# Designs tried in a protein design run: peptides against a protein of PDB entry 6O8C. Part 154

Target 1, 262 residues: chain A of PDB entry 6O8C
Amino acid sequence: VGLRYEKISLPKIHPRYDLDGDASMAKAVTGVVCYACRTASTLLLYQELMRKGVRWLVELVKDDYNETVHKKTEVVITLDFCIRNIEKTVKVYEKLMKVNLEAAELGEISDIHTKLLRLSSSQGTIESSLQDISSRLSPGGLLADTWAHQEGTHPRDRNVEKLQVLLNCITEIYYQFKKDKAERRLAYNEEQIHKFDKQKLYYHATKAMSHFSEECVRKYEAFKDKSEEWMRKMLHLRKQLLSLTNQCFDIEEEVSKYQDYT

## One batch from the design tools (peptide; made by RFdiffusion4, then SolubleMPNN)

Design b2_p23_5_s1 (from b2_p23_5 with E5R E6R R9L E16R E22L)
Fold by OpenDDE base, seed 1:
Order: structure tokens, then sequence, then C-alpha cells
Structure b2_p23_5_s1 (fold): chain B 262 residues (1-262), chain A 23 residues (1-23)
């Protein structure tokens, strides 16, 4: 769930010269662009926090992976040791059978050996799964975090600062329009300046809104969508690691049942 | 009036330079 913000739009700018209307319009424009600046800052902060979270989660999942690999290795060692011991026992019993000793015990030990070999084969599947996970987490893998550095907005883009500059220009014109309104009537030259300033205000406002929409909002939404997708995949991968760990524990438990025969 | 227009043009040029420095 990303940050919620209100969709903003510029008020309608009327071409007609009207000191009261122009002051009111300029006030509204100032408010809209001010909101855009604040929103852009908030969206940037969110993305920066998410980038930190992404990096943190990558390290966490790498740790989980390493723990799973460690556990797998431990189980492999234990299993191999058990297999070797059972094989020695089988050989001894086979020799005893040649000397007319009891066949029933050899059958049981042989069955255990077969079961252990099956468990050993399952380790190969676990290893393959771990390798797949490792490949996905590797640089250039499907779960690489490179997107977090590319997508969205960054402090270096200076979007907030750019919007602030435009806001300053707009605010100055608004303050002038407040003065003009107070005069109730302007001289011809002052009227021409007012009309020119109104065009400037429109230009700055349009530029601000375009920049906000295209460079802030659009990029934020793209970042948000990608982050949500990536996060879901990472959480799923973490569950897979847990499953593999549990499989290792299950194998270890099964092997422990046969340790008394070794 | 010409001086006010000149000041406005200079401010607009300064604002443009500030915007360009921010790009």
Amino acid sequence: as target 1 above (262 residues)
Amino acid sequence: EEEERREELEEEEEEREEEEELE
C-alpha cells in the first residue's frame, strides 16, 4: 500500500482581465502548486524509505539463504555418515550369512539402507532448489534490486526544488495581484503588466503541474508498482527457503531413527 | 514603466538561470 495523495488540477484561467478574479485565481494556483511541492517531497521520502527497506530485505533473505545452505550441509554430512555405517553393517551381515547365521536382521538393515539412499536423492533436489534461489538473488537475477535505483524519483533529480522555484514565481505574481486588486483600477501600463504577469503565472503553473504529473507522480506510481511486485516475490522466496529448511529437518529426523543401527 | 519592465525581464532571466542551474 503506497502513499495516498489527492489528484490536483489547476483552476480554469480566464483570459478576461479581472482584478478580483485574477487575484482569486492566482491564490488558487499558488495553493495547488504548494500542494504539489509538499506531495512531491512526501513521495520522494516514501521512495527513499522503500529503497532502504529493499536493501534491508535483500540482506535478510541472503542470511536466510545462508542458514538454509548451512543446515543442508549439516544434514548431508550426517546422512553420508549414516549411509557409510549402514553399508559396513550390511557387509558384515553378508559375511555372516555365508556362515549360516540369521537372515532376518540383514533384511531389516538392507531396508534401512534403501531408505537412506532415497533420502540422499532428495538432497539433490534441495540443492537444485537452493541453486535456483541463489541465481534469482544474484546480480542480474530476477530478484535483483537494481530497479530500486533506477525507478522512481531521487533526491538528485531536484524535483522538489524545481517545483519550489516555480512556486516562488507564482507566489510573487499572486502577491502583486493582491496589490492590484487593492488598487481597484490600474493605469494602462500597469494593466498591461498585469496581463503579462497573468501569462507568466499560467506558464509557470502549467510547467509546475506538468513536472509534478510526469516527473513526480508517474515515476512514483511506477516505482510503487514495481516495489509491490518485487516484495511479493521476495516474500515468496523466503517461504521457499523456509520450506527447504524444514525438508532438511525432516531428513535429519528420519536419519536419527536409524542411528541406533550404526 | 520601462524600468519596471526591465526589472521584470531581469527577474525572469534570473529565474530562468536558477531553473537551468536546477536542471
Scores: peptide ipSAE 0.016, ipTM 0.579, DockQ to the pose 0.018; fails the geometry check
Fold by OpenDDE base, seed 5:
Structure b2_p23_5_s1 (fold): chain B 262 residues (1-262), chain A 23 residues (1-23)
Amino acid sequence: as target 1 above (262 residues)
Amino acid sequence: EEEERREELEEEEEEREEEEELE
């Protein structure tokens, strides 16, 4: 479940000069941009933690894959050995049948041989499935984690720091507007400065909100969506791998029943 | 008045430097 954040919007900035209204507006803008900074930091932290989790999960699945491949190889060796022993036994019984000896035992051994050959054919399917899994986990595969390094926001982007700079500028103007409010009436020059500062505040606030929306929120949402999709695919792959492992164990168990005949 | 104008110019230069760091 991704981080829930509230959609923030700037308060309406009235063009009219009003010392009380402008101080209140500046306070509200400062609060909104401060929330944007904190939210951007939280979104960045979440993505960095998710990237660590993705890398960890990839290594875990690779280890599971290697164990499954090892188990498959063990089963193939055991199965091939069993097949070779049964084939030797079949050849001996075929020679004995030419001398009119016991037909009943040859039928049972022949049936075992047929079953073992079927099990051997199923190993080809397991091998193809493991190769598919390997290709998907390989660099450039469908489950490669390259997206985690490309998508979203990164510490190197310095988005939080950029927003903090804009917040500092806005906060300074807010403090000036608090002083202006305390004066109750400004001289003409001070009034003009206040009006210009109000325009600057609007500029910084708009820049902060655009940066937050386009460089923080949008990229985070893209990362989140991609991570959820990738995670579902990885979980499905792990289930497939577990199924293949179980098939190897089932084959090994079945082969063990026939080892008593060799 | 000249000191306030100097502080405003220094603040505008700091804002410009901060804006250049933001680009």
Scores: peptide ipSAE 0.014, ipTM 0.557, DockQ to the pose 0.016
Fold by OpenDDE base, seed 2:
Structure b2_p23_5_s1 (fold): chain B 262 residues (1-262), chain A 23 residues (1-23)
Amino acid sequence: as target 1 above (262 residues)
Amino acid sequence: EEEERREELEEEEEEREEEEELE
């Protein structure tokens, strides 16, 4: 589950000159943009941590895959050895029967041989499944982690810094409006400056909110959605690997029952 | 008054330069 944040909006900016109202508005805008900066930073950090987690999980799953392949190979060797030994035994008993020697055990050995061949056939399915998993984990595969590098926000985008610059401009205007409020009345020139600064405040605030929504929040949400989807697929793949491992153990156990005949 | 206006203009230029460096 991704980070929770509150949806923010700018307060209404009234065009009317009002020193008390303008100071209050500027304070509120400063608060909103400050929250946006902090949120953007937190969202960036989350994504960077998730990218590390993704890389870690990929390596973990690759290790699980290699272990499963190793176990499968071991079982194949053991099974093939057992089959070859049983086949030799069958040939010996067939020769004995041709000279009218009692070979009551031949039927049992032949049945074991048939069972072992069936087990050997099942290894083909395991191999195919492992190949599929390998292809999915390969570079450019369906479970490649390339999306983690492409999606979302990155430190190189400098989104937090851009927002901080805008916040600084807004904060400066807020402090001036606080002073203006304390004066209660401004000279004509100061009043004109105040009106101009109010327009600047609006411009910076709008730019900050647009940048936050489009470049921070939207990209974060896209990253989050892709990460959740990818994570589900990876967890499913791990379960598949575990299942294949268990199948190998089951085959090994079954083969062990017939080792006394070899 | 003219000096304060000049300082404000210089600060605005610096802020624009900082924004351009961040783009």
Scores: peptide ipSAE 0.014, ipTM 0.553, DockQ to the pose 0.017; fails the geometry check
Fold by OpenDDE base, seed 4:
Structure b2_p23_5_s1 (fold): chain B 262 residues (1-262), chain A 23 residues (1-23)
Amino acid sequence: as target 1 above (262 residues)
Amino acid sequence: EEEERREELEEEEEEREEEEELE
């Protein structure tokens, strides 16, 4: 679940020259852009934390994979050993069969041998599945984390700093408008400056909001969506690994039943 | 006059609280 943020909008800017209204408007704009700065910072932090989490999860899944491979290898060794022992036993009984002894036991051992060979074939399927998983986790694979480095916002983009610069410009104008309000009446030249600064305020505010929306929010949402999709795929892969592990345990258990007869 | 001064003081206090919230 991504961070929730409130939709922010600039207050309506009235074209009328009004010292009280302009000060109040400037205050409101300052607040909105300040919120945008804070939100952008929070969104950036979230993404950075998620990138760390992604890397951590990749390593965790790699560990799970390695454990599964290890277990598979153990089972293969045990199974191969059991097969070799049964094959030796079969050869002995075949020699005894020439003397018409113990035909029923030879049949049972041969059936066990056939079952073990079937289990060995199943291990080949597990190996293929593990190779597929490995390929998906490999660089350039379907579950590569390259998107986490490309998508979203990054500290290097300096979005927060850019917004802060705009906020500083807006705040400066706001403080001037507070002073202008305190004067109650401006001279003609000062009035013209005030009007010009009001236009600058609008420009900075609009630029800040556009930057926030397009470079912070939109990119964050794209990152969030990709992260959620990737996370679902990773969880599914973990379930596949667990299934393969369980299959290895099942084979091991089955083999153990036959070891007592060898 | 005293009511106007009280309103001015309340506005100054609100402005201070808002400045502290902005920091």
Scores: peptide ipSAE 0.008, ipTM 0.516, DockQ to the pose 0.011

Design b2_p23_5_s2 (from b2_p23_5 with E2K E5R E6R R9L E10K)
Fold by OpenDDE base, seed 5:
Structure b2_p23_5_s2 (fold): chain B 262 residues (1-262), chain A 23 residues (1-23)
Amino acid sequence: as target 1 above (262 residues)
Amino acid sequence: EKEERREELKEEEEEEEEEEEEE
């Protein structure tokens, strides 16, 4: 479940000069941009934690893969040994059949040999599935974690710091507008400065909101969507790997039943 | 402070005059 953030918008800026209204507006803008800074920081932290989780999950699945490959290799060795022993037994019984001895036992051993060969054929399918999993986990594969390093926002982008600079400029103007409000009436030059400061406030606020929306929110949403898709695929792959492991155990158990006939 | 803001106001008036001359 991704972080829920509230969609923020700038308050309406009235073009009319009003010391009380402008101080109230500047306070509201400061609050909105301050929320953007905090939200950007939270979104960054979430992504950094998710990147750690992604790396951890990749290593976990690689370990599970290596264990499955090891188990598969063990089963192949055991199965090949059983097949070779049954083939030796079949050759002995075929020689005995030429002398009209032990026909009933040859049929049972031949059936076991056929079953073992069928199990050996299934190992080829398991091998192909493991190779597919390996290719998907490999660098450049469909489940590579390279997207986690490319998508979203990073500490190196300094988005929070950039927003904080704009917030500082906005806050300075807000404090000036509080002083202007306290004066109740400005001289002509101070009134013109106030009007220009109001334009600067609007510029900084708009720049902050654009940066927040385009560089923080949009990139976070793209990272979130990619992470959810990738996580779903990784969990599915892990289930496939578990299924292959279980198939190896099932084959080993079945082969163990025939070891008593060798 | 008041002198710095008067210089800022002059720069802003010059920027507004340049923007009005570009329109």
Scores: peptide ipSAE 0.018, ipTM 0.552, DockQ to the pose 0.016
Fold by OpenDDE base, seed 1:
Structure b2_p23_5_s2 (fold): chain B 262 residues (1-262), chain A 23 residues (1-23)
Amino acid sequence: as target 1 above (262 residues)
Amino acid sequence: EKEERREELKEEEEEEEEEEEEE
């Protein structure tokens, strides 16, 4: 589950000159953009932590894969050895059968041989499944982690710093509007400056909110959705590897029953 | 501070006049 954040919006900026209203508006804008800065920082941190988790999970799954391949190889060696021994035994009993000896025992050993060959055929299916998994984990595969480097926001984007600069400008205007409010009435020139500062505040605020929405939130949501999908697929793949490992153990156990005949 | 803001105001008035001359 990704980080939860509150949807924020700018207060309505009234075009009317009002020292009390403008100071209150500027305070509200400062609060909103300040929240955007903090939220952007938190969203960035989350993504950086998730990228670390993605890299860790990739290595873990590679280890699981290598372990499964190792176990499969061990079972193949054991199975092949058992098959070769049974085949030698079959040849001996076939010679005895030619002299009308031990016909029942030959039937039993032949049945074991047939079962072992069936188990050997199942190894081909396991191998094919492992190859599919390997292809999916490979660079350019369906489970490649390249998206984690491309999607979302990064420290290099300087989004928090950009928002902080805009917040500083807005905060400065807010402090001026607080002073202007204290004066109760401005001279004509100071009134004009106040009006221009209000336009600047609006400009900085809208720029901050657009940047937050488009460059922070939108990219974060895209990263989050992609990470959740990828994570589900990776966990499913781990279950597949476990299933293949268990199949190898099942084959090994079955082969062990026939070792006494060799 | 007030004098700097008056200069900024003049620069903005000059920029608005330049934008009005370009329209």
Scores: peptide ipSAE 0.017, ipTM 0.548, DockQ to the pose 0.015
Fold by OpenDDE base, seed 4:
Structure b2_p23_5_s2 (fold): chain B 262 residues (1-262), chain A 23 residues (1-23)
Amino acid sequence: as target 1 above (262 residues)
Amino acid sequence: EKEERREELKEEEEEEEEEEEEE
């Protein structure tokens, strides 16, 4: 899960003045930093898409929760109605028992009543579980998505743009080193400029790689790890909701068997 | 020499652009 990127490193920069070697080195540095820019952009895009996906999943799970609550409420109403009807029937049979009629039927109806009361007690556990889920989904809950807005890299950080500026500086030096290579020999002043530009190239490249590693990659990995953990918790919660829904259906089915006695 | 080296560098650039288009 997540984007794979290759581990990049700067080529070895030799301190020796060599026009051909310096041009080749500058080309390689340009390529590496260009890859860092593209990778940083891709990592940013991925995180932005994941943030959208996180928000979408939160809403989906809230909908699943609301559906489960609705089903639970329906079952409670049905169960309570069935209990009330059985209780009326029990009272009628208790009156008949005073005249020594139908003792066996009263026993059966009383057993049904006891079973329905047990089913009703299980609704309390379902309600408690739904309340726990609601608390976890609520603002400040354990499944809050606030981390998605805090962790990782953001467009506002301008990491890609900062890398691109460094890449532009490096590329400019590279193009100059291509020209210097074509000259085969530089005058003393131009040679000194070339040496200074080589130092600048090294500085820009090192800065780019540090920025890429510390501000792009590290933050992306932290975002990824948190997203994976959060996603696992959300999937588990969805499983819990499904289990609660199934329990409601099971209760409804069991109650339906006793509707013929009401 | 200088012009010959500039032509060689152009040929190297064209070969590199062709290799990048084939990948």
Scores: peptide ipSAE 0.014, ipTM 0.529, DockQ to the pose 0.011
Fold by OpenDDE base, seed 2:
Structure b2_p23_5_s2 (fold): chain B 262 residues (1-262), chain A 23 residues (1-23)
Amino acid sequence: as target 1 above (262 residues)
Amino acid sequence: EKEERREELKEEEEEEEEEEEEE
């Protein structure tokens, strides 16, 4: 999803001297280049807003990560405490078995101990997943936001200002052609100036359109594509963090069932 | 004559600007 803009093209510039046609052509060229200036400004603004949004999302995901790590750490402490208590209970029952007490309770406690050790092993997988996520979010990681500073157009490029300078030159020629149209006939020297200014108009217009297409539109599209790809990856990572958090809660719930035996 | 043609062109442009604002 990005800004919609229309594909613009320059009108056909006829080489024939025609005061009415040249004024109309100059008006149309002015309109097209004016639209390019406005569009370039809008595309720049969009990218700057997206860069802010990217930075915000990175911080949000880092907070989600830290919360998940905290929850995981809490569960590990609780699980390790429960395991240590069950191990103490097993040792007591093993001593009592030497004195002819009931074997059935020792079997149940040993089964609980085995289940808790399996849960503890699953925490290692969660830890590995969190480490992978951390590496991806780290500077130079696969989800680093460095692309947002490199891709696209920036205010420092001064693309809008460059286009505006060209638009000003075009507009000046247009206003002269409007005056020339009003005169209906030019003196020989004025006619030669008009023909020369028509060549300048073509030069400025072509330069504006090339700059707009190559330096504004193309770079914007590259930024947009990168942003969409990165955003999909970040949303997937958030889902992974949520899944890991839920796994921690599931383990905590399972451990709580065995706390009554300690 | 030249002044009259300047006024005609000004009126034509005002009409074209009004048409562009209505679209």
Scores: peptide ipSAE 0.014, ipTM 0.538, DockQ to the pose 0.011; fails the geometry check

Design b2_p23_5_s3 (from b2_p23_5 with E5R E6R R9I E19K E20K)
Fold by OpenDDE base, seed 1:
Structure b2_p23_5_s3 (fold): chain B 262 residues (1-262), chain A 23 residues (1-23)
Amino acid sequence: as target 1 above (262 residues)
Amino acid sequence: EEEERREEIEEEEEEEEEKKEEE
């Protein structure tokens, strides 16, 4: 779930000279661009927080991976030890059978040996799965966090500051138009200045909205979409690690049943 | 393998439900 923001648009700018209408329009434009500045700041903050969260989650999953690898290694050592002990026991019983007809006990131990070898074969599958996970988490892997550094907006882009400069210019014109409205009528020269300032206001407003849409909103949406996709994949990978851990515990439990024969 | 396929199907169904809730 990403940040929700209100879709904003510039009010209609009428070409007609109207002191009351122009002051009202300038007020509305100031409000819209002010909202754009605040929204851009909020969107930037969200992305910076998400980047921190991404880095944290990567480290968490790496820790989970290392724990799973450690557990797998312990199980392999235990299993190999148990297999070696059973193999020694089988050899002893085979020698005894040449002297004494105790066939039933040798059969049971041989069956245990076969079961342990089957468990040992499953370790190869677990190892392959862990290697796949490691490759995905590695630099340049499918779950690399490089996108978090490339996508979206950054403090270094100075988008909020750029919008604030435009807002300041617009606000200055708005305050002048508020004064012009209070005069009710302007002299010819002041009327011409007002008309030029209206054009400047339109220019600054259009530039602000274009910058907001293209450099703030669009890049934020791209960052959001990539973050959601990456997060789903990371959660799935954590489930896979948990499954592999559980498989290691299951093998350890099964091996423990046969330790009494060693 | 069969359990992984079942989990993949459940994840695809959840993604389709989430897309329907966003529309």
Scores: peptide ipSAE 0.000, ipTM 0.285, DockQ to the pose 0.025
Fold by OpenDDE base, seed 5:
Structure b2_p23_5_s3 (fold): chain B 262 residues (1-262), chain A 23 residues (1-23)
Amino acid sequence: as target 1 above (262 residues)
Amino acid sequence: EEEERREEIEEEEEEEEEKKEEE
């Protein structure tokens, strides 16, 4: 479940000169941009934590894969050994059948041999599935974690710091507008400065909101969507790997039943 | 006038970003 944030918007900026209204507007703008800074920081932290989680999950699944490959290899060796022993026994009984001895036992051993060969054929399917999993986990594969380093926002982008600079400029103008409000009336030059500062405030606020929306929110949403998709695929792959492991255990158990006949 | 003011604001923001990189 991704972080929920509230959609923020700038308050309406009235073009009319009003010392009380302008101070109130500047306060509201400061509050909105301050919320954007805090939200951007939280979104960045979430992504960094998710990147750590992604790396951890990749290593976990690689370990599970290696264990499954090891188990598969063990089963192949055991199965091949059983097949070779049964084949030797079949050859002995075929020679005895030429002398009209022990026909019933040859039938049972031949059936075991056929079953073992079928199990050996299933190992090819397991091998192919493991190769597919390996290819998907490999660099450039469908489940590569390269997206986690490319998508979203990073500390190196300094988005929070950039927003904080704009917030500082906005806050300075807000404090000036509080002073202007306290004067109740400005001289002509101070009134012109106030009008210019109001335009600067609007510029900084618009730049902050654009940066927040385009560089923080949009990139976070893209990262979130990619992470959810990737996580779903990784969990599915892990289930497939578990299924292959269970198939190896099932084959090993079945082969163990025939070891008493060798 | 509006373009010169935009450039002046961008220069002030770059100077404030540089000061934060030095702290």
Scores: peptide ipSAE 0.014, ipTM 0.509, DockQ to the pose 0.024
Fold by OpenDDE base, seed 4:
Structure b2_p23_5_s3 (fold): chain B 262 residues (1-262), chain A 23 residues (1-23)
Amino acid sequence: as target 1 above (262 residues)
Amino acid sequence: EEEERREEIEEEEEEEEEKKEEE
């Protein structure tokens, strides 16, 4: 999961003045920093898309939660109604028992009542689980998405733009070194300029690579790791909700068997 | 002479790019 990128490194920069070698080196440096710019842009885009996906998933899970709560409420109403009806029936039979009616029917109804009360007790566990889920989804909960807004790189950081500025400076020097190569030999002043520009190229390239590694890659990896952890927790929560929903359906099915006695 | 050397450099760069596409 996540974007794969190649580990890039700057070519070796030789201190020796060599017009052909310096042009070739500058070309290679330009390529590396260009790749860093493109990669940084792609990593940023991925994170922005993931942030959208995180928000979407939070809303989806909230909807799943609300549906589960609704189903639970429906089952509670049905179960409570069934219990009340059975309790009325029990009271009628208890009165009839005083008039010599068979104890067997009262026993069966009493057993049904006991089963329904057990089912009702299980609703407390479901409610507690739903409350836990609600707390985790709430602002400041364990599944809050605040990390997605804090971690990683953001468009406001302008990392791609900063890298692009450095790339532009490097590219300009590369084009000059291409011209210098074509001249085969520079005058003393132009040779000194070339040497200074080579130092500038090294400085810009090193700055670009440091910025890419520390501000783009490192932060992306941190975002990725947190996103993977959070996603696993969210998927687990969805499974918990599904389990609770299924428990509600199971209770509803069991209650339906006793509706004929009410 | 300068223009001829520029053309030679461009041809050498094109040949190096073609070799990299074949590898």
Scores: peptide ipSAE 0.014, ipTM 0.508, DockQ to the pose 0.011
Fold by OpenDDE base, seed 3:
Structure b2_p23_5_s3 (fold): chain B 262 residues (1-262), chain A 23 residues (1-23)
Amino acid sequence: as target 1 above (262 residues)
Amino acid sequence: EEEERREEIEEEEEEEEEKKEEE
C-alpha cells in the first residue's frame, strides 16, 4: 500500500508583464511548491516508518528461526535417545534367538528401528533447510535489510529543507507581486525589478520541481518497490519456518508412539 | 548601474539560500 500523491505541474508562466496575472501566477506557483514540500515530508516519514518496521520484522523472524532451531534440536535428542534404546533391545532379542526363543517380537522391534532411522534421515533435510534460511537472513544474504539504509530518501539528505528554502524565496516574490498589484502601476525601475523577480520565481520553481521529482519521488518509488519485494520474501520465509516447525512436531508425535518400547 | 545592482541582489539571494540550506 503506497502513499497516493497527485502529479503536480507548474502553471504556465506568461512572458508578458501583467501585474494582475503575475500575482495570480505567483500564487499558483507558491501553492504547487508548497504541495511538493508537504508531499516530500510525507514520503520521507513513510520511509522512516517502513525502516522501523523492517528492523522489527527482521528481529521477529530471527526469533522464529531460533525457536524452530531449538525445537529441531529437542526432537533430534529425543529421537536419538529412542533409537539407542531400541538398538539395545534388538541386541538382547538377537541373543535370545540364538537360544531358540521368540522370533516374532524381534521382527516388530526391527521394524520400529527401521522407521526411527527413516525419521532420523528426515532431520538432515530439516537441518539443510534451516541452514538455507540462516544464510538468507545473514548479512549479505538475499533477505538482508541493507537496502533499507541505502534506498530512498533520508533525513540527512535535507530534501524537505532545500525545498522549503526555495518555497521561501518564491513566497517572498509572491508577496511583492501582491504589493505591485495593489500599486496598479509601477515606476520604470520597479517594473524592471518586477520582471527580474518573475524570472527568479521561475528559476526557483523549476529547481524545486526538478528536485522534488528526481530526489524525492523517484527515490521514494525505488524504495517502495524494493520494500514490497522484500516484504513478500520475508512473509514467505516465515511460512517456511512454520512448515519446518510443524515437521518437527510431526516427528515428535511419531517418536512418542514408540517410547513405550524403550 | 542596473545590471550591477541585479548581480548584487542575485549574489545576496544565493548567500541567503546557502545559509538556509546549512540550517
Scores: peptide ipSAE 0.014, ipTM 0.531, DockQ to the pose 0.018

